# Ledger of designs, part 78: peptides against a protein of PDB entry 4HTP

Target 1, 231 residues: chain A of PDB entry 4HTP
Amino acid sequence: SQTVASHVPFADLCSTLERIQKSKGRAEKIRHFREFLDSWRKFHDALHKNHKDVTDSFYPAMRLILPQLERERMAYGIKETMLAKLYIELLNLPRDGKDALKLLNYRTPTGTHGDAGDFAMIAYFVLKPRCLQKGSLTIQQVNDLLDSIASNNSAKRKDLIKKSLLQLITQSSALEQKWLIRMIIKDLKLGVSQQTIFSVFHNDAAELHNVTTDLEKVCRQLHDPSVGLSD

## One batch from the design tools (peptide; made by RFdiffusion4, then SolubleMPNN)

Design b2_p16_1_s2 (from b2_p16_1, 6 letters changed)
Fold by OpenDDE base, seed 5:
Structure b2_p16_1_s2 (fold): chain B 231 residues (1-231), chain A 16 residues (1-16)
Amino acid sequence: as target 1 above (231 residues)
Amino acid sequence: SEMEELWRKLLAEARS
């Protein structure tokens, strides 16, 4: 079945997240999120104009924006060290070179940028001159690949995990990979709270999530901002 | 595709 996520580029979610992160005030952060959300809802209405009973919702995006609340997908089994080694191999970086050492020793402050401890930012600067300027993946495709990683981790198929990671990496820009890494590690550093995200999505979202702890139910049941829990 | 163009239009309008 057709979904909004199958048509929305992952790059557009990442650009939204980047705008949110760069914004200083809460109001500006909210504006950027609302712009993306409103576009999603309008697109949903257009895509499903002749279909009244669809299960499609904002869930594919929400689970990437709030990855710490993910309950459907099992653990990835991926840490920063694994990603560092993968990038060194994929990019053919000299093991004793500056870039390889930056990735491996991401916790040690080396520069003036204050990026110590933020692996995603370190990776971004290494990737920027080496990767595609624009990715080709949709939000659905990203979620499918992440599902594959989690499933193969559970099955202890390291070779297949690597295959899916390589597909993500080779089809993503440096900026998209920065955010993908943060999604996998489950720390987006947006500077906006979970409660704020829920509040912008729907007035009753926080309450429903507190009861169900199910992001998909929250997104599906409260898809329409004008329809509340009591209606 | 037509749907992809619609998405681009909607997002651009929202950000304007």
Scores: peptide ipSAE 0.763, ipTM 0.973, DockQ to the pose 0.985
Fold by OpenDDE base, seed 3:
Structure b2_p16_1_s2 (fold): chain B 231 residues (1-231), chain A 16 residues (1-16)
Amino acid sequence: as target 1 above (231 residues)
Amino acid sequence: SEMEELWRKLLAEARS
């Protein structure tokens, strides 16, 4: 069945996240999130115009925006060091070169960007001159690949994990990879709280999540902002 | 596709 996530480019989610991160105030951050969310809901209505009682919801995007609340897929088993090594290999970076060392020593302050400790930002600058300008993945495809990674991690299939990671990387821009890394590491650094995200999504979202701890249920039951829990 | 064009339109309108 068709889903909103199967039509929404991952790049558009990433551009939204980038806008949120760059915004200074809470109100501006909220505006950027709301713009994406409203577009999603309008698109949902159009896509499912002739179909009632669909299970499609904002969940595919929400689980990427709040990755620390993910409960459906198992752990990825991926850390910054693994990604660093993968990028060095994939990009054929000299082992003792500046870029390779930046990736491996991402915790050490290097340069004027103040990116120490943020692997995703370090990776972004290494990738920017080397990667596609625009990615080709949808949100659905990203989630499918992440599902594959988690599943294969559980099965201890390292080769298949690498295969899925390579697909993600080769089909993503530097900016998209920056955010993908943060999603995998589960730290987006948006500067907006979980509570704020929930409050913008639905007035009852925080409450329902506190009770159920089920992000998909929250997104599905509270898909319509005008319909409350007691409705 | 038509649906992808619709999405682009909706997002552009929201940001505008």
Scores: peptide ipSAE 0.763, ipTM 0.973, DockQ to the pose 0.984; fails the geometry check
Fold by OpenDDE base, seed 4:
Structure b2_p16_1_s2 (fold): chain B 231 residues (1-231), chain A 16 residues (1-16)
Amino acid sequence: as target 1 above (231 residues)
Amino acid sequence: SEMEELWRKLLAEARS
């Protein structure tokens, strides 16, 4: 069945996240999230105009925005050190070169940007001159690949994990990879709380999540902002 | 595709 996530570029989610991160005030951060969410809901209505009984929801995007609440897929088994080594290999970076050392020693303060300890930002600057300017992945495809990584991690299939990671990397821009890394590490650094995200999504979202701890259920049951839990 | 164009339009309108 067709889903909204199968049509929405991952790049558009990433650009939204970037806008949120760069915004200083809570109100502006909320605005950027709301713009994406409203677009999603309108698109959903158009896509499913003749199909009222659908399970499609904002869940594919929400689980990437709030990756710490992920319960469907298991652990990726991926840390910054693994990604650093992968990038060095993939980009054929000299092991003793500046960029390789930046990736490996991402916690050490280097440079003027103050990005020490933020692996995703370090990776971004290394990737920017070396990777695609525009990615080709949809949100659905990203989630499929992440599902594959988690599944293969559980199955101890390291080769297949690498395959999925390479597909993510080679089909993503530097900006998309920055956010993808943060999703995998489960730290988006948006500057907006989980509670705020839920409150913008639906007035009853926080309550339902507190009871069920099921992010998909929250997104599905509260898809319509005008329909509450007691309705 | 037609649906992709619709998405682009909706997002652009939301951000305007």
Scores: peptide ipSAE 0.762, ipTM 0.973, DockQ to the pose 0.985
Fold by OpenDDE base, seed 1:
Structure b2_p16_1_s2 (fold): chain B 231 residues (1-231), chain A 16 residues (1-16)
Amino acid sequence: as target 1 above (231 residues)
Amino acid sequence: SEMEELWRKLLAEARS
């Protein structure tokens, strides 16, 4: 089916998240999120101009922005240690080399960046000189691959989990992988609260989520910022 | 594609 997510590059979501993270003030963080959201809504209107009864919404992006609220997809079964080992293998890093050790011992302070404890940042710097600068995945494709990982984890198919992870990795830039890792680990470190994200999305979003705990329903029902819960 | 170009345009405009 034709959705906004099938047309939006994952890179553009990641660049937005990067802008939010780098912003110091709450207002600036909100601005970057709003820019992406408004673009999404405008694109939605254009894409579905002749189709009024669609279920398409911001959900594909929102579930990546607020991964801790994911309820549809089962657990990935992926931790930092697994990713570290995967990267060492994929990048053919010497096991006793500095980069392999950085990944494996990401909690220990190393280097000058002060990224101890932040696996995604450590991975980013290891990946940056080794990966393509431009990814090719859409938000839809990322979600499809994440769905595959969750399903295969449930089915205890480790080989297929690895396959999907490799697809994500090989089609993503270092920056995209940084954010993908954070999405999988469910800690984006944006510096902006869940409530702020909801408030920017829709005035009634937090309330509806508190009642339903259904992120997809929130995004679908409150797709139009001018239409409230009581309307 | 045409739609992907539209997206790029919209995002660029929003960020300008």
Scores: peptide ipSAE 0.763, ipTM 0.973, DockQ to the pose 0.977

Design b2_p16_1_s3 (from b2_p16_1, 7 letters changed)
Fold by OpenDDE base, seed 4:
Structure b2_p16_1_s3 (fold): chain B 231 residues (1-231), chain A 16 residues (1-16)
Amino acid sequence: as target 1 above (231 residues)
Amino acid sequence: SELEELWREILAEERS
């Protein structure tokens, strides 16, 4: 079945997240999120014009925006050190070189950017001159690959985990990888709270999530901003 | 695709 997520580029979510992060005030951050959300809803209506009973919702995007609330997929088993080693290998970085050391010692201040402790930002600057300028993944594809990683982690299939990670990396821009890393590590650093995200999504979203702890249910049941919990 | 173009148009309009 066709979903909105199967047509929305992951790059567009990442650009939205980047805009949110760079925004100074709450209002501006909310505006950028709302623009993406409203676009999603409009596209949903167009895509499913002749199909009223669909399970499609904002869930594929929401679970990437609020990765701490993920309950469907299990743990990835991925840490910064694993990613560092993977990038060193994939990019064929000299192990004693500046970039390799930056990735491995990401907690130590090494540069002028003040990115110490933020692995994703350090990775971004290493990747920017080396990777594709434009990614090709949809939100659906990203979620499929992340599902694969979690499943294979549970199954202790390290080879398949690596395969999925390589697909993510090789088909993503530096900016997309920055955000992908943050999604995996579950720290987006958006500067906007979970409550704000829920509030913008739907007035009843926080309440429903507090009761159900089911992000998909929240997204499906409250897909229409004009339809409340009691309706 | 037509759907991808539609998405681009929608997003562009919302960001304008």
Scores: peptide ipSAE 0.756, ipTM 0.973, DockQ to the pose 0.953
Fold by OpenDDE base, seed 5:
Structure b2_p16_1_s3 (fold): chain B 231 residues (1-231), chain A 16 residues (1-16)
Amino acid sequence: as target 1 above (231 residues)
Amino acid sequence: SELEELWREILAEERS
């Protein structure tokens, strides 16, 4: 069966996250998230118009927005240093060059942007002049590739991990990769709490998650904001 | 696709 995630561009999630990050006030951050969420729900209704009982939900997006709460997918085994080395190789950066050193020494970069300690931001500026302007991945495709990475990490298949990472990278813009990195490292730096995200999603979401610790169940059971936990 | 166009329209409307 079709899913919303199979039709939603990853770029649109990333643009939403970018808007949230750049917003200063809590209210504005919430607005940007709500706009994306409401769009998702409207599209869900259209896509599943003739199918009342579907398991499709916001889960594919939510697990990328709250990656710390991921329980289905095992650890990626990917750190900033691994990504740095991968980018140096993929982009054919001189090892002793400015950009390679920025990636490797991301905690104390020599650049002018002042993004010390934020690998994703450092990577963004290195990637921006070198990558596609627009990516082609859907949210489902991103999750499929991340599933592959986690599975292959468990199996100790580093070659296949690299393969999946390359697919992600080569089909993503610099901005999309910035957010993808943050999803993998599990630190989005949105400036809004988990509780805020849940509260916007559904009034009962935080409670249900506290009991079940199952993000998919939360998204599925509370898909309709008008239907409560006790209904 | 038609569905992807629909998504773009929905998102654009919500962001306006």
Scores: peptide ipSAE 0.755, ipTM 0.973, DockQ to the pose 0.951
Fold by OpenDDE base, seed 1:
Structure b2_p16_1_s3 (fold): chain B 231 residues (1-231), chain A 16 residues (1-16)
Amino acid sequence: as target 1 above (231 residues)
Amino acid sequence: SELEELWREILAEERS
């Protein structure tokens, strides 16, 4: 079916997240999120102009922005060590080389960037000179691949998990992979709280989520910022 | 596509 997520590049979400992370103040962080959200809503209106009662919402993006609130998709079964090994293999890094050791020992300071403990940042710098400048995945495609990973994890099909991960990696820039890793690990390090994200999305979002714990329901019911829960 | 172009335009406008 026709969805906003099927047309929005994952790169644009990642660039927004990057802007939020780099912003110093709360107000600036909020501005960057709002710009993306408002764009999404405007595009939604344009895309669905002639269609009523659509279920399409911000959910595909929101579940990536707040991955810790994901309830539809089961666990990925992926940790930093698994990703490290995958990258070493994929990039054909010497196992005893500097970059391989950085990935494997990401908790220990090994470089000049001061990114110890942040696997995604370490991966970013390893990937930056080695991968595509621009990715090709939409938000929908990313979610589809993540769904596949979760399903295959549940089915204990490690080979298929690897296949989906490789698809994500080979079609993503270093920056996109940085954020993808953080989404999988469920720690975006944006510097803004869940409450702030909900508050910007809709005044009633935090309340509705607190009651329902259903992120999709929150996104659908409160799609219009001018329509409240009591309406 | 036309829709992806529209998205890019919308986002660019919001970021300006």
Scores: peptide ipSAE 0.755, ipTM 0.973, DockQ to the pose 0.981; fails the geometry check
Fold by OpenDDE base, seed 3:
Structure b2_p16_1_s3 (fold): chain B 231 residues (1-231), chain A 16 residues (1-16)
Amino acid sequence: as target 1 above (231 residues)
Amino acid sequence: SELEELWREILAEERS
């Protein structure tokens, strides 16, 4: 079925997140998020112009922006060490080489970037000179693959988990992979609070989430910023 | 596609 997420490139979400992270002030961070959100809402209206009462919402993006609030998808069972080993294998990195050791010992300061403890940033610099393929995934496709990973983790199907991870990796740029890693690990390091994200999305979003703890319900019920909980 | 082009136009406009 037609959804906004099925047409929005994952790259555009990642570029937005990158802009937010690089911004120093709260106001500038909010501006970048609002630009993406408003674009989403405008596209939604255009896409669903002749169809009222659709269930489509900002949820596919919101669950990637606030991954710690995910309740629908089960645990991925993926840690930094697993990703490190996967990248070493996929990129055919020498086991005793500098890049392999950086990935495995990501908590130890080894470079000039000061990225100790941030696996995603370390991975980014390893991937940047090696990722030749432009990212091609939509937000919907990313969520589908993440759903597959969670489902297969629950079913203890390690081979299928690896398959889905490889699809994510091979169809993503280095920058997209940096953010994908942070989404999986559930730490985006945006420098803006959950409360701020909710406040920008809708005035009643924080309240509804506090009561329901259901991110999809928040996005669906409060899709229109002009319609409140009591309306 | 036409829809992807529309998205690109919308996003570009919001970022301008």
Scores: peptide ipSAE 0.754, ipTM 0.972, DockQ to the pose 0.954; fails the geometry check

Design b2_p16_1_s4 (from b2_p16_1, 5 letters changed)
Fold by OpenDDE base, seed 1:
Structure b2_p16_1_s4 (fold): chain B 231 residues (1-231), chain A 16 residues (1-16)
Amino acid sequence: as target 1 above (231 residues)
Amino acid sequence: SELEELWRELLEEARS
């Protein structure tokens, strides 16, 4: 079906997240999120102009921004060590080489960037000179692949998990992979709280989520910032 | 596509 997420590049979400992360103040962080959200809402209105009662919402993006609140998709079964090994294999990195060791020993300072403990950042710098400059995935495609990973994890099909991961990786820039990793690990390090994200999305979002714990419901019911829970 | 172009325009406008 026609959704906003099927038209929004994953790269644009990642660039927004990058802007938020790099921003120093809360207000600036909020601004970057709001810019993306407002664009999404405007696009939604345009896309669904002639269609009533659509279920499309910000949910596809929100579940990537707040991955710790994901309840629909089961566990990925993916950790940093697995990703490290995958990258070493995919990039054909020497096992005892500098970059392989950086990935495997990401908790120990090994470079000049000071990114010890942040696997996604370490991966980013390894990937930057080795991968495509621009990715090609939409938000919907990313979610589809993540769904596949979760489903195959549940089914204990490691080969198919790897296949989906490779699709994600080969179609993503280094920056996109940085954020994808953080989404999978469920730690975005944005510097803004869940409460702030909800507050910007809708005044009643935090309350509704607290009651329902259903992120999709929150996004659908509170799609319009001018329509409250009591309406 | 036309829709992807619209998205790009909206986002760039918002970021201006």
Scores: peptide ipSAE 0.754, ipTM 0.972, DockQ to the pose 0.949; fails the geometry check
Fold by OpenDDE base, seed 5:
Structure b2_p16_1_s4 (fold): chain B 231 residues (1-231), chain A 16 residues (1-16)
Amino acid sequence: as target 1 above (231 residues)
Amino acid sequence: SELEELWRELLEEARS
């Protein structure tokens, strides 16, 4: 069966996250998230209008927005240093060059942006002038590739991990990669709490998650904001 | 596709 995630561009999630990050006020951050969520729910209704009982939900997006709460997918085994080395190789950066050193020494970069300790931002500026392609991945495709990474990490297949990472990278814009990195490292730096995200999603979301610790169940069971936990 | 266009319209409407 079809899912909303199979039709929603990853770029649109990333642009939403970018808007949230750049917003200063809590209210504005919430607005940007709500706009994306409402669009998702409306699209869900349209996509599944002739199918009353579906398991499709906001889960594919939510697990990328709150990656710290991921329980279905095992650890990626990916750190900033691994990504740095991968980018140096992929972009054919001189090992002793400025950009390579920025990636490797991301905690104390020599650049002018002042993004010390934020690998994703450092990577973004290295990638921006080098990524001329427009991203083409859907949210479902991103999750499929991340599933592959986690599975292969468990199997200790580093070669296949690299393969999946390369697929992600080569099909993503610099901005999409910035957010993808943050999803993998599990630190989005949105400036809004987990509780806020849950509260916007559904009034009962935080409670249900506290009991079940199952993000998919939360998204599925509370898909309709007008239907409560006790209904 | 038609569905992708629908998504685009919905998102743009929400952001307007």
Scores: peptide ipSAE 0.755, ipTM 0.972, DockQ to the pose 0.952; fails the geometry check
Fold by OpenDDE base, seed 2:
Structure b2_p16_1_s4 (fold): chain B 231 residues (1-231), chain A 16 residues (1-16)
Amino acid sequence: as target 1 above (231 residues)
Amino acid sequence: SELEELWRELLEEARS
């Protein structure tokens, strides 16, 4: 069935996250998140105008924004070292070259960016001059690929994990990959708390999540910001 | 598509 996530570019989520990260102060960060969320809700209403009681919600985006709260998908089994090796292979980087070493030794301070320990930022600068400028994936497609990775990790099918990762990488810009990496590693570094994200989404979201620990349920039941838990 | 255009319009309006 049709979902909002099937029509929303992953790039637009990433640009929102980038805006949040770059913003100074809670208020500005909230504004950027709210702008994306409100657009999503309006689009939902338009998409489902003739359909009642749909299960579609903000969940596909929310699970990427709050990846540590993921409970549906099993573990990816992906660490920074694996990604480093994959990028070295994919980009055909000399193994003893500057960029390969930056990826492998991402914890050691190098260069002028001060990104030691942040693999996603290090990867971004390596990727920026080497990858396409605009990605083509929707949020749904990203989630489908992440589902594939988790499923294949459970099945110990490393070849298929690599296949899905390659599809993600080859269809994403450097900026999109930066955020994708952070989603996989489950550390977005937005500078805004989980509580703030929930509060902006719905006044009752934090409470419902604390009780259910079900992010999809939170997104579905509290899709309308004007309808509370007790309503 | 029409839907992708709608999304783009909504997002741009929100960000304006």
Scores: peptide ipSAE 0.756, ipTM 0.972, DockQ to the pose 0.950; fails the geometry check
Fold by OpenDDE base, seed 3:
Structure b2_p16_1_s4 (fold): chain B 231 residues (1-231), chain A 16 residues (1-16)
Amino acid sequence: as target 1 above (231 residues)
Amino acid sequence: SELEELWRELLEEARS
């Protein structure tokens, strides 16, 4: 079925997140998020022009922006060490080489970037000169693959987990992979609080989430910023 | 597609 997420490139979400992270002030961070959100809402209205009462909402994007609030998807079972090993294998990096060691020892300062402890940034710099393929995934496709990973983790199907991870990696740019890693690890480092994200989304979002702890419900019920909880 | 073009236009307008 038609959803906004099935048409929005994952790259566009990542570029928004990158802009937010690079911004110093709260107001500038909010502006970048609002620009993406407003575009999403306008696209929703156009896509569903002749169909009322759809269940489509900002949820597919919101669950990637606030991954620590995910409740529908089970645990991925993926840690930095697993990703490091996967990248070493996939990129055919020498095991004792500089890049392999950077990935495995990501907590140790080894470079000029000061990215110690941030695996995603270390991975980005390793991937940047090696990722030749332009990202092609939509937000819906990313979520589908993440759902697959979580489901297969629950079922202890390691081979299928690897398959889905490879699909994510091979169809993503270095920048997209940086953010994908942070989504999986559930730490985006945006420099803006959860409360701020909710406040920008809808005035009643924080309250509804505090009561329900259901991110999808928040996005669906408060899809229209002009319609409140009591309306 | 027409829809992907629409999305691109909306995002560019928002960022301008």
Scores: peptide ipSAE 0.753, ipTM 0.971, DockQ to the pose 0.918; fails the geometry check

